# Ledger of designs, part 12: peptides against a protein of PDB entry 7K3S

Target 1, 60 residues: chain A of PDB entry 7K3S
Amino acid sequence: MEELSGKPLSYAEKEKLKEKLAFLKKEYSRTLARLQRAKRAEKAKNSKKAIEDGVPQPEA

## One batch from the design tools (peptide; aimed at target 1 L9 K16 L21 K25)

Design b2_p17_4_s1 (made by RFdiffusion4, then SolubleMPNN; from b2_p17_4, 6 letters changed)
Fold by OpenDDE base, seed 1:
Structure b2_p17_4_s1 (fold): chain B 60 residues (1-60), chain A 17 residues (1-17)
Amino acid sequence: as target 1 above (60 residues)
Amino acid sequence: PSEAFKKALEEVLKKIE
């Protein structure tokens, strides 16, 4: 078993890594929220087209 | 991952080496 005992990260290095992981989690959450909004908008567009194609134009 | 996050991770890795 090669002990991957890389030099123990200092307290400051661990805190910097935690900060970067928190930033990644925030960017991931923003991307998921954009994807969810896009999926809702697509469903809403498809529902509007189904209503517009189903209304007989009143003969003038 | 955003390019801003990749660069931020590379900067941390370079400080740990």
Scores: peptide ipSAE 0.106, ipTM 0.703, DockQ to the pose 0.086
OpenDDE base, seeds 2, 3, 4, 5: peptide ipSAE 0.100, 0.102, 0.106, 0.097; ipTM 0.705, 0.703, 0.699, 0.707

Design b2_p17_4_s2 (made by RFdiffusion4, then SolubleMPNN; from b2_p17_4, 10 letters changed)
Fold by OpenDDE base, seed 2:
Structure b2_p17_4_s2 (fold): chain B 60 residues (1-60), chain A 17 residues (1-17)
Amino acid sequence: as target 1 above (60 residues)
Amino acid sequence: PSKEFLEALKKKLEEIE
């Protein structure tokens, strides 16, 4: 098991990890925005079905 | 991930902040 816990990170390693964290934060925010969009789209579909089921067919 | 791996990641994050 490589001793990942004992050596101070070099400046270059710190910058690379900052970049990885920024990427992960961006992907998290993108995924959350997709989830929120999907939830809004589901609500909009459910509201359309409730309107269509509530329209009495015109008696011919 | 092992508990040790998560602790090592946490420590590395604290060194970057």
Scores: peptide ipSAE 0.066, ipTM 0.638, DockQ to the pose 0.057
OpenDDE base, seeds 1, 3, 4, 5: peptide ipSAE 0.062, 0.065, 0.062, 0.061; ipTM 0.630, 0.635, 0.629, 0.626

Design b2_p17_4_s3 (made by RFdiffusion4, then SolubleMPNN; from b2_p17_4, 6 letters changed)
Fold by OpenDDE base, seed 3:
Structure b2_p17_4_s3 (fold): chain B 60 residues (1-60), chain A 17 residues (1-17)
Amino acid sequence: as target 1 above (60 residues)
Amino acid sequence: MSEAFKEALKKELEKIK
């Protein structure tokens, strides 16, 4: 186990770290949810276009 | 920002990937 050879974080620094991590986790989750919605919307567009063009959907 | 805080932040960011 590499001991993190850094000075121990103060209580205030730990609380500030928790706040920053909570913010970053929220932004990450928001970004992932946006990406997933975009991918679903793209699939739905491609599916509608494939039905309209009479092209057999690739079975996944 | 202290170097210790930056390293703690990096370590915790790797746990959320």
Scores: peptide ipSAE 0.118, ipTM 0.689, DockQ to the pose 0.372
OpenDDE base, seeds 1, 2, 4, 5: peptide ipSAE 0.100, 0.115, 0.069, 0.117; ipTM 0.694, 0.693, 0.642, 0.695

Design b2_p17_4_s4 (made by RFdiffusion4, then SolubleMPNN; from b2_p17_4, 9 letters changed)
Fold by OpenDDE base, seed 2:
Structure b2_p17_4_s4 (fold): chain B 60 residues (1-60), chain A 17 residues (1-17)
Amino acid sequence: as target 1 above (60 residues)
Amino acid sequence: PSKEFLEALKKELEKIK
């Protein structure tokens, strides 16, 4: 098992780790934006149902 | 995933610069 745990990361290893963390940050932000859109869409569906349930049917 | 996780990722990115 190569003890990579004690050596300072090379410049190339640091850049590769930076790219991986940037990717994870981007995927996190994308997932959060999807969740926020889903929550807004749910609120918009619930508000439409509240309007439809509040319209008295015209007495024929 | 908490906003805290995103801030932790930013902190690790600043250590690698």
Scores: peptide ipSAE 0.080, ipTM 0.677, DockQ to the pose 0.113
OpenDDE base, seeds 1, 3, 4, 5: peptide ipSAE 0.061, 0.074, 0.064, 0.070; ipTM 0.619, 0.641, 0.624, 0.631

Design b2_p17_5_s1 (made by RFdiffusion4, then SolubleMPNN; its pose is not in this set)
Fold by OpenDDE base, seed 3:
Structure b2_p17_5_s1 (fold): chain B 60 residues (1-60), chain A 17 residues (1-17)
Amino acid sequence: as target 1 above (60 residues)
Amino acid sequence: PSEEFLKELEKELEKIK
């Protein structure tokens, strides 16, 4: 484990890191929600295609 | 893994005080 022997962060650097981490958390949550919606939409497309390929259209 | 990462970010935000 390399000790990150960095100088103690200034108050301003700490606040800037807090802001960055809060932003990263927000964007991560947004991206995760988008990914979950995309996966649900993909499953719904695959199920619709499986139904369309498996149901003989009634000949008129 | 995704929820644990969000919890870790929350812990890091608290440690920066």
Scores: peptide ipSAE 0.125, ipTM 0.723, DockQ to the pose 0.138
OpenDDE base, seeds 1, 2, 4, 5: peptide ipSAE 0.120, 0.125, 0.091, 0.112; ipTM 0.723, 0.722, 0.687, 0.726

Design b2_p17_5_s2 (made by RFdiffusion4, then SolubleMPNN; its pose is not in this set)
Fold by OpenDDE base, seed 4:
Structure b2_p17_5_s2 (fold): chain B 60 residues (1-60), chain A 17 residues (1-17)
Amino acid sequence: as target 1 above (60 residues)
Amino acid sequence: PSKAFLEELEKKLEEIK
């Protein structure tokens, strides 16, 4: 099993990887929050449509 | 990014420490 003992990452390379990870975590959390809002909005639309489809149209 | 991808990156960072 070749140890991917690639050259030890410099301190600067390690810090750059930590910054990239922090950015990716932030983008993940933002995307997850958007998805959760979309699901709540869809449920609210479906509930409104179910109420509207259940209201008898006033006969003329 | 997937949760699994972030967990893999966290593991790689701990191996680099």
Scores: peptide ipSAE 0.164, ipTM 0.757, DockQ to the pose 0.087
OpenDDE base, seeds 1, 2, 3, 5: peptide ipSAE 0.088, 0.159, 0.103, 0.150; ipTM 0.701, 0.753, 0.710, 0.745

Design b2_p17_5_s4 (made by RFdiffusion4, then SolubleMPNN; its pose is not in this set)
Fold by OpenDDE base, seed 5:
Structure b2_p17_5_s4 (fold): chain B 60 residues (1-60), chain A 17 residues (1-17)
Amino acid sequence: as target 1 above (60 residues)
Amino acid sequence: MSEAFKKELEKELEKIK
């Protein structure tokens, strides 16, 4: 059990932590863009259903 | 999360232990 004693991170550990944070930020932004696209697609599906209920079918 | 992200995060965590 190496104690999580508050030793300052080495330069190498700090650079590795920065790389991890940059990667996490990139994956967050990608996930947010997918979520926004999904919400737009859901709104478009709901709008199509509202148009179908409002058009009288021409009598064949 | 992408499986590639999980795998890279795990690989990087194992190098800090």
Scores: peptide ipSAE 0.100, ipTM 0.704, DockQ to the pose 0.087
OpenDDE base, seeds 1, 2, 3, 4: peptide ipSAE 0.097, 0.098, 0.077, 0.089; ipTM 0.701, 0.699, 0.679, 0.699

Design b2_p17_6 (made by RFdiffusion4)
Pose (drawn by RFdiffusion4):
Structure b2_p17_6 (pose): chain A 60 residues (1-60), chain P 17 residues (1-17)
Amino acid sequence: as target 1 above (60 residues)
Amino acid sequence: EEAYEEAVEEELEKIEE
């Protein structure tokens, strides 16, 4: 399911690698998706296809 | 420290893809 990224990292280095870069990768694709979808749907109501979003964390 | 920097660079490259 998950991917084991970071073999030779100590406790703190691994802690920072997973938590920080995962939060940043999530919010990168997350904010980009919220605004891109709002942009295309508001200009003209088009047939949406796919998005991996599921649990929202009150974000606008 | 070097291993940490390399792992951060590899993860940033995945995010850019």

Design b2_p17_6_s1 (made by RFdiffusion4, then SolubleMPNN; from b2_p17_6, 8 letters changed)
Fold by OpenDDE base, seed 2:
Structure b2_p17_6_s1 (fold): chain B 60 residues (1-60), chain A 17 residues (1-17)
Amino acid sequence: as target 1 above (60 residues)
Amino acid sequence: KKAFEEALKKALEKIKE
């Protein structure tokens, strides 16, 4: 049993945990922005393919 | 996604107290 030592975190431990949580929030936001960009890029590829498939081939 | 952002917010609030 790892004693979750319910000792009040020292001020320094609280600040270190705050920094870690701020970092995790930043990495989460960055990952979300990448995912949103990827989804937009895929929609743009699918829309271009739908337009190209709808262009009648020039009759030879 | 929203639940994770809310959990991070609550964890930051607990450290500020």
Scores: peptide ipSAE 0.152, ipTM 0.741, DockQ to the pose 0.137
OpenDDE base, seeds 1, 3, 4, 5: peptide ipSAE 0.123, 0.150, 0.139, 0.143; ipTM 0.720, 0.748, 0.739, 0.739

Design b2_p17_6_s2 (made by RFdiffusion4, then SolubleMPNN; from b2_p17_6, 6 letters changed)
Fold by OpenDDE base, seed 4:
Structure b2_p17_6_s2 (fold): chain B 60 residues (1-60), chain A 17 residues (1-17)
Amino acid sequence: as target 1 above (60 residues)
Amino acid sequence: SEAFEKALEEELKKILE
């Protein structure tokens, strides 16, 4: 096991890394919420089409 | 954002150098 015996990160480097990781987590959560909304919208469209295809349009 | 991922990768590289 190569010990990643990198020089201990300074306090400032650790805080910068924590800030970047917090931002990454925020962007991930935003992207996940968009994906979940898109999947719900797709299911709603497919359900609407299934109703339109399953209801014989009354001949006018 | 790909631009954010690249910027994060470059900052992580600098911290690990």
Scores: peptide ipSAE 0.146, ipTM 0.741, DockQ to the pose 0.088
OpenDDE base, seeds 1, 2, 3, 5: peptide ipSAE 0.108, 0.138, 0.122, 0.106; ipTM 0.698, 0.730, 0.713, 0.695

Design b2_p17_6_s3 (made by RFdiffusion4, then SolubleMPNN; from b2_p17_6, 6 letters changed)
Fold by OpenDDE base, seed 2:
Structure b2_p17_6_s3 (fold): chain B 60 residues (1-60), chain A 17 residues (1-17)
Amino acid sequence: as target 1 above (60 residues)
Amino acid sequence: KEAFEKALKEELEKIEK
């Protein structure tokens, strides 16, 4: 049984992990913002189609 | 969404101790 003797992370290792987690949090937030923008754009496209299908083309 | 943000916060709090 390899004892996962969790050697206490050095201060430098803790700071490096903190930076990595901060980066992951930032990339997550960026990805969510992209997803939200995409959903808004899709809703705006669907709303435009609903207006076009609801306008009776003037018979010429 | 919230579960991942929670997990990231919990891991940060463990490192800051």
Scores: peptide ipSAE 0.113, ipTM 0.714, DockQ to the pose 0.138
OpenDDE base, seeds 1, 3, 4, 5: peptide ipSAE 0.092, 0.095, 0.089, 0.104; ipTM 0.677, 0.679, 0.672, 0.708

Design b2_p17_6_s4 (made by RFdiffusion4, then SolubleMPNN; from b2_p17_6, 10 letters changed)
Fold by OpenDDE base, seed 3:
Structure b2_p17_6_s4 (fold): chain B 60 residues (1-60), chain A 17 residues (1-17)
Amino acid sequence: as target 1 above (60 residues)
Amino acid sequence: KKAFEEALKKKLEEIKK
């Protein structure tokens, strides 16, 4: 077993990693929210088009 | 790859202490 006994992180290194992790979580959440908005916008476009074209939308 | 993920996990556990 490789003892990844990395040196204990200094307080400053811990805080820097917390900040990096918080940033990464924020960017992930922003990307996820963008994807969810895009998916909702596509569904809304498809439903509007189906109402306009009289085509029964498959219940998804 | 696994060793890097384990090292990262350990560092994240050290941040919680």
Scores: peptide ipSAE 0.074, ipTM 0.635, DockQ to the pose 0.056
OpenDDE base, seeds 1, 2, 4, 5: peptide ipSAE 0.067, 0.067, 0.064, 0.064; ipTM 0.618, 0.623, 0.609, 0.624

Design b2_p17_7 (made by RFdiffusion4; failed a check: a repeat of another design)
Pose (drawn by RFdiffusion4):
Structure b2_p17_7 (pose): chain A 60 residues (1-60), chain P 17 residues (1-17)
Amino acid sequence: as target 1 above (60 residues)
Amino acid sequence: EEAYEEAVEEELEKIEE
């Protein structure tokens, strides 16, 4: 399911690698998706296809 | 420290993809 990224890292290095870079990777693709979808749908109501979003965290 | 920097760079490359 998950991917084990970061074998030779100590407790703190691994803690920072998982938590920080995962938050950043999520919010990168997350904010990009919210605004990109809003942009295409508002200009013209088009047939949407796919998005991996599921649980929203009150974001606008 | 070196191993940490390399691991960060590898993860940043995945985000850029």

Design b2_p17_7_s1 (made by RFdiffusion4, then SolubleMPNN; from b2_p17_7, 9 letters changed)
Fold by OpenDDE base, seed 1:
Structure b2_p17_7_s1 (fold): chain B 60 residues (1-60), chain A 17 residues (1-17)
Amino acid sequence: as target 1 above (60 residues)
Amino acid sequence: KKAFEEAEKKLLEEIEK
């Protein structure tokens, strides 16, 4: 089994990977928050439409 | 969410080794 132990990463390369990982985590968290807001907004639109379709317009 | 947090933890452990 050839160990794919590539050259040991330098301290600077390890820190650069940690920074990239922190950035990706931030973008992932923003995307999840957007998805959660979108699902809540869809539920709120469907509930408003059910109320508007259920109110008989008073005949003027 | 949980799977990403577990993968992040594993990657940090590998970077710090």
Scores: peptide ipSAE 0.306, ipTM 0.835, DockQ to the pose 0.115
OpenDDE base, seeds 2, 3, 4, 5: peptide ipSAE 0.304, 0.306, 0.304, 0.303; ipTM 0.833, 0.834, 0.832, 0.835

Design b2_p17_7_s2 (made by RFdiffusion4, then SolubleMPNN; from b2_p17_7, 5 letters changed)
Fold by OpenDDE base, seed 2:
Structure b2_p17_7_s2 (fold): chain B 60 residues (1-60), chain A 17 residues (1-17)
Amino acid sequence: as target 1 above (60 residues)
Amino acid sequence: KEAFEKALEEELKKIEE
């Protein structure tokens, strides 16, 4: 059994890890917001195509 | 999605203890 005798992180190491995790959470949330925006834009494009295909061009 | 957000919050909590 490798004793994961993880030396107790110093206060400064704990704070640095806290900052890194907060940064990762922020970048994750930002990426999700981009994905959600992209999915909404795709749905809006597909809805426009469905309307355009459903309008019979008036035969001139 | 939610599971990863939860895991990050749990790791943050362990560092604050």
Scores: peptide ipSAE 0.145, ipTM 0.743, DockQ to the pose 0.148
OpenDDE base, seeds 1, 3, 4, 5: peptide ipSAE 0.144, 0.101, 0.096, 0.140; ipTM 0.743, 0.699, 0.695, 0.741

Design b2_p17_7_s4 (made by RFdiffusion4, then SolubleMPNN; from b2_p17_7, 9 letters changed)
Fold by OpenDDE base, seed 3:
Structure b2_p17_7_s4 (fold): chain B 60 residues (1-60), chain A 17 residues (1-17)
Amino acid sequence: as target 1 above (60 residues)
Amino acid sequence: SEAFEKELKKELEKILK
């Protein structure tokens, strides 16, 4: 990891960092959306199983 | 690490200037 902490960033370095931040934000949003889908899918599986097994759904 | 967060904040401040 190049420690750019002490030097002024060039225009090209600023743009490269903006791109990295945009990528990180995109990957965060993608991961969050995956987590939310997984939680919904798990809830849907548990509800389907609870209906099939006649087990009362634990209220969350 | 806290060091990484401090570095990242400094780089962000430089981007915003």
Scores: peptide ipSAE 0.114, ipTM 0.670, DockQ to the pose 0.050
OpenDDE base, seeds 1, 2, 4, 5: peptide ipSAE 0.104, 0.110, 0.107, 0.108; ipTM 0.657, 0.668, 0.665, 0.669

Design b2_p17_8 (made by RFdiffusion4)
Pose (drawn by RFdiffusion4):
Structure b2_p17_8 (pose): chain A 60 residues (1-60), chain P 17 residues (1-17)
Amino acid sequence: as target 1 above (60 residues)
Amino acid sequence: KEEEIEEEIEEEEEKLE
């Protein structure tokens, strides 16, 4: 399910690698998706296809 | 290793901004 990224890292290095870079990768693809979808739908109501979003965290 | 992780974090922060 998950991917074990970071074998030779100590406790703190691994803690920072998972938590920081995952938060950043999520909010990168997250904010990009919220605004990109709002952009295409508002200019012209088009048939949407796919998005992996599910649980929203009150973001606008 | 700590410096490499910090550089990766800074690069990802810049992409997010």

Design b2_p17_8_s1 (made by RFdiffusion4, then SolubleMPNN; from b2_p17_8 with E3K E8K E10K E12A)
Fold by OpenDDE base, seed 4:
Structure b2_p17_8_s1 (fold): chain B 60 residues (1-60), chain A 17 residues (1-17)
Amino acid sequence: as target 1 above (60 residues)
Amino acid sequence: KEKEIEEKIKEAEEKLE
């Protein structure tokens, strides 16, 4: 039996923890949005490179 | 970084029960 020996948090400690949780959820959403943007940018770079490597350079 | 934030979220949720 792991003692969940966390002393019952006071009302003020619970409110501070809710604020911390809201902040962490906001940072997670921001990080996820950055990752999704990076993944879209990588796909766009790979598609642009596939087009650029497939265009015969005009012989000068 | 995402996993580290997810773990901190989980630890904060477990303390609110």
Scores: peptide ipSAE 0.145, ipTM 0.766, DockQ to the pose 0.128
OpenDDE base, seeds 1, 2, 3, 5: peptide ipSAE 0.134, 0.137, 0.137, 0.139; ipTM 0.753, 0.762, 0.760, 0.762

Design b2_p17_8_s2 (made by RFdiffusion4, then SolubleMPNN; from b2_p17_8, 7 letters changed)
Fold by OpenDDE base, seed 2:
Structure b2_p17_8_s2 (fold): chain B 60 residues (1-60), chain A 17 residues (1-17)
Amino acid sequence: as target 1 above (60 residues)
Amino acid sequence: KEKEIEEKIKKAEELLK
């Protein structure tokens, strides 16, 4: 384990870092959810195009 | 990249316990 060779953080500094970490974790999860939604939307668009190119228009 | 960020978050959560 790398010894974090820094002065021991005060209780107040630890709590402030916990709050910042919770915020960053929330923003990360939000960004991942957007990315996953975008990937699902892209897959759905590509699947629709593959169906449209695969239907021979009935010649009249 | 995603897994690496999740691991960094997990390590930081453990150091702040």
Scores: peptide ipSAE 0.283, ipTM 0.818, DockQ to the pose 0.085
OpenDDE base, seeds 1, 3, 4, 5: peptide ipSAE 0.276, 0.280, 0.281, 0.275; ipTM 0.816, 0.818, 0.816, 0.819

Design b2_p17_8_s3 (made by RFdiffusion4, then SolubleMPNN; from b2_p17_8, 7 letters changed)
Fold by OpenDDE base, seed 3:
Structure b2_p17_8_s3 (fold): chain B 60 residues (1-60), chain A 17 residues (1-17)
Amino acid sequence: as target 1 above (60 residues)
Amino acid sequence: KKEEVEKKIKEAEEKLK
């Protein structure tokens, strides 16, 4: 199978892509940390059967 | 949002290989 490895990226294109990848990994880490915090808060709310109606589920 | 970011990470890693 010829891997259509598209035209080899220039050094400048690779560096720009590395910067984008670092940004995306940072956003992923932030999103994951938010999701994990939400799950911990939900577990803490479910362990306390304290009815507090009215926090909109943070869509993560 | 998580899945969209994960897809964009994978696409960027594939282009760097």
Scores: peptide ipSAE 0.235, ipTM 0.826, DockQ to the pose 0.133
OpenDDE base, seeds 1, 2, 4, 5: peptide ipSAE 0.225, 0.222, 0.218, 0.221; ipTM 0.825, 0.824, 0.821, 0.824

## One batch from the design tools (peptide; aimed at target 1 L9 K16 L21 K25)

Design b2_p18_1 (made by RFdiffusion4)
Pose (drawn by RFdiffusion4):
Structure b2_p18_1 (pose): chain A 60 residues (1-60), chain P 18 residues (1-18)
Amino acid sequence: as target 1 above (60 residues)
Amino acid sequence: YSEAFKEAVEEELEKIEE
């Protein structure tokens, strides 16, 4: 399911690698997706296809 | 920080940029 990224990292280096870069990768694709979808749907109501979003964390 | 940490960070940043 998950991917084991970061073999030779100590406790703190691994802690920072997983938590920081995962939060950043999530919010990168997350904010990009929220605004990109709002942009295309508001200009003209088009047939949406796919998005991996599921649990929202009150974000606008 | 160790060199291994810096390399791992660069590899993960490259995946985010893709």

Design b2_p18_1_s1 (made by RFdiffusion4, then SolubleMPNN; from b2_p18_1, 5 letters changed; failed a check: too like the target's own chain)
Amino acid sequence: PSEAFKEALEKELKKILE

Design b2_p18_1_s4 (made by RFdiffusion4, then SolubleMPNN; from b2_p18_1, 6 letters changed)
Fold by OpenDDE base, seed 3:
Structure b2_p18_1_s4 (fold): chain B 60 residues (1-60), chain A 18 residues (1-18)
Amino acid sequence: as target 1 above (60 residues)
Amino acid sequence: PSEAFKKALEEKLKEIEE
């Protein structure tokens, strides 16, 4: 097993990895916020359908 | 990714947080 104890990261390599992690955390947060909005929109649609199905349409 | 690669990545992430 080659020791994947690779050389200590240079300052520039550490900063580049911090930037990549910050980007990944941002994309995760964006995706989570999108999912939460979708779940709220689904609940709002289901609540509107429950109200519309409970109102007898007046026969013309 | 291999379990060895995941462990190496976790170790490098710890080295960045110190």
Scores: peptide ipSAE 0.076, ipTM 0.654, DockQ to the pose 0.057
OpenDDE base, seeds 1, 2, 4, 5: peptide ipSAE 0.075, 0.075, 0.074, 0.072; ipTM 0.648, 0.654, 0.649, 0.646

Design b2_p18_2 (made by RFdiffusion4; failed a check: a repeat of another design)
Pose (drawn by RFdiffusion4):
Structure b2_p18_2 (pose): chain A 60 residues (1-60), chain P 18 residues (1-18)
Amino acid sequence: as target 1 above (60 residues)
Amino acid sequence: YSEAFKEAVEEELEKIEE
């Protein structure tokens, strides 16, 4: 399910690698997706296809 | 920080850029 990224890292290095870079990867694709979908749908109501979003965290 | 930490960070940043 998950991917084990970071074998030779100590407790703190691994803690920072998972939590920080995962938060940043999520919010990168997350904010990009919210605005990109709002942009295409508002210019012209088009048939949407796919998005992996599910649980929203009050974000606008 | 260790060299291994820096390399792992660079590898993860490259995945985010893809």

Design b2_p18_2_s1 (made by RFdiffusion4, then SolubleMPNN; from b2_p18_2, 6 letters changed)
Fold by OpenDDE base, seed 1:
Structure b2_p18_2_s1 (fold): chain B 60 residues (1-60), chain A 18 residues (1-18)
Amino acid sequence: as target 1 above (60 residues)
Amino acid sequence: PSEAFKKALEKELKKILE
């Protein structure tokens, strides 16, 4: 078994790795932004319920 | 990072891409 462990990656292999790492970084950032938006939306729903429960219904 | 660490990282990333 030639230990492929010692051969430097070709320029083309390094560029392919950089492209895939850039893609993964983009998907991570998108997922993080979605999670942060969801957490903010949940806080905004909880604040709206507190306002709606505090309005006295007009007695009919 | 040490050159050994960079080489190990490149190797593991290559295996994920094969």
Scores: peptide ipSAE 0.111, ipTM 0.670, DockQ to the pose 0.064
OpenDDE base, seeds 2, 3, 4, 5: peptide ipSAE 0.103, 0.092, 0.108, 0.081; ipTM 0.651, 0.648, 0.682, 0.644; seed 4 fails the geometry check

Design b2_p18_2_s3 (made by RFdiffusion4, then SolubleMPNN; from b2_p18_2, 7 letters changed)
Fold by OpenDDE base, seed 3:
Structure b2_p18_2_s3 (fold): chain B 60 residues (1-60), chain A 18 residues (1-18)
Amino acid sequence: as target 1 above (60 residues)
Amino acid sequence: ESEAFKEALEKKLKEIKE
């Protein structure tokens, strides 16, 4: 394990890291919500297609 | 703001790797 023996972070650097973490958490949540919407949309598309393909066309 | 923030993140992550 390389010791993250970097110089002690200044107060300003710590606040900037907190801001960075808050941003990453926000982007993660946004990405997760997008993924969940995409999965729901895909399921809805597949369900609509399954209903359309599952209607037996009346043979004439 | 988000792109400037990502750039500042990438820069600081690079500085931590050096």
Scores: peptide ipSAE 0.107, ipTM 0.684, DockQ to the pose 0.102
OpenDDE base, seeds 1, 2, 4, 5: peptide ipSAE 0.095, 0.096, 0.096, 0.104; ipTM 0.664, 0.648, 0.650, 0.663

Design b2_p18_2_s4 (made by RFdiffusion4, then SolubleMPNN; from b2_p18_2, 7 letters changed)
Fold by OpenDDE base, seed 2:
Structure b2_p18_2_s4 (fold): chain B 60 residues (1-60), chain A 18 residues (1-18)
Amino acid sequence: as target 1 above (60 residues)
Amino acid sequence: PSKAFLEALEKELKKIKE
């Protein structure tokens, strides 16, 4: 564990850092949720194309 | 962005709260 060998953060500095980390966590989680939705949507599109290409078009 | 990054952020948030 790197000892934060710096001066002890003031209470105000700790709260500001806590808010910044909470914001960063929120934006990261939002981005992950978007990525996971996109990946699921891509998999669903690829599965639909595989089914449609396997149905012989009725010969006219 | 890895799950490990979120876990690291949670760990740092916990240390600041202590």
Scores: peptide ipSAE 0.103, ipTM 0.691, DockQ to the pose 0.143
OpenDDE base, seeds 1, 3, 4, 5: peptide ipSAE 0.071, 0.099, 0.075, 0.080; ipTM 0.629, 0.692, 0.678, 0.692

Design b2_p18_3 (made by RFdiffusion4)
Pose (drawn by RFdiffusion4):
Order: structure tokens, then C-alpha cells, then sequence
Structure b2_p18_3 (pose): chain A 60 residues (1-60), chain P 18 residues (1-18)
């Protein structure tokens, strides 16, 4: 399910690698998706296809 | 692929800090 990224890292290095880079990767693809979808749908109501979003964290 | 490169660079930076 998950991917074990970071074998030779100590407790703190691994803690920072998972939590920080995962938050950043999420919010990168997250904010990009929110605004990209709002952009295409508002210019012209088009048939949407796919998005992996599910649980929203009150974000606008 | 870009994220794997960034992960490798970030692991190097963490090891230099330690």
C-alpha cells in the first residue's frame, strides 16, 4: 500500500523525510487540483473524468 | 521521477545536517 522511502535514515531524518515531504507532495498536487478543476469548470461546464481526492480538509 | 530525485537530495541534506 505505502512505499518504504528512506532506508539508511536515523529517527529524526526519517521523521522529517516522511512527514514534511509527504505534506508538501500532498498540498502540491492538492492546491494544483483544486484550482485547475475550478478553472476548467468555470470557463465552460465540461464533463469531468477522474480525481483521487476524497476526504476534504476545509480548503479554499 | 522528479519526486524520487527530490527525495534523494533531501536524504543527502539530512545526512549532512546530522
Amino acid sequence: as target 1 above (60 residues)
Amino acid sequence: EEWEELEEEYEEELKEEA

Design b2_p18_3_s1 (made by RFdiffusion4, then SolubleMPNN; from b2_p18_3, 8 letters changed; failed a check: too like the target's own chain)
Amino acid sequence: KEWEEELKKLIEELKKEA

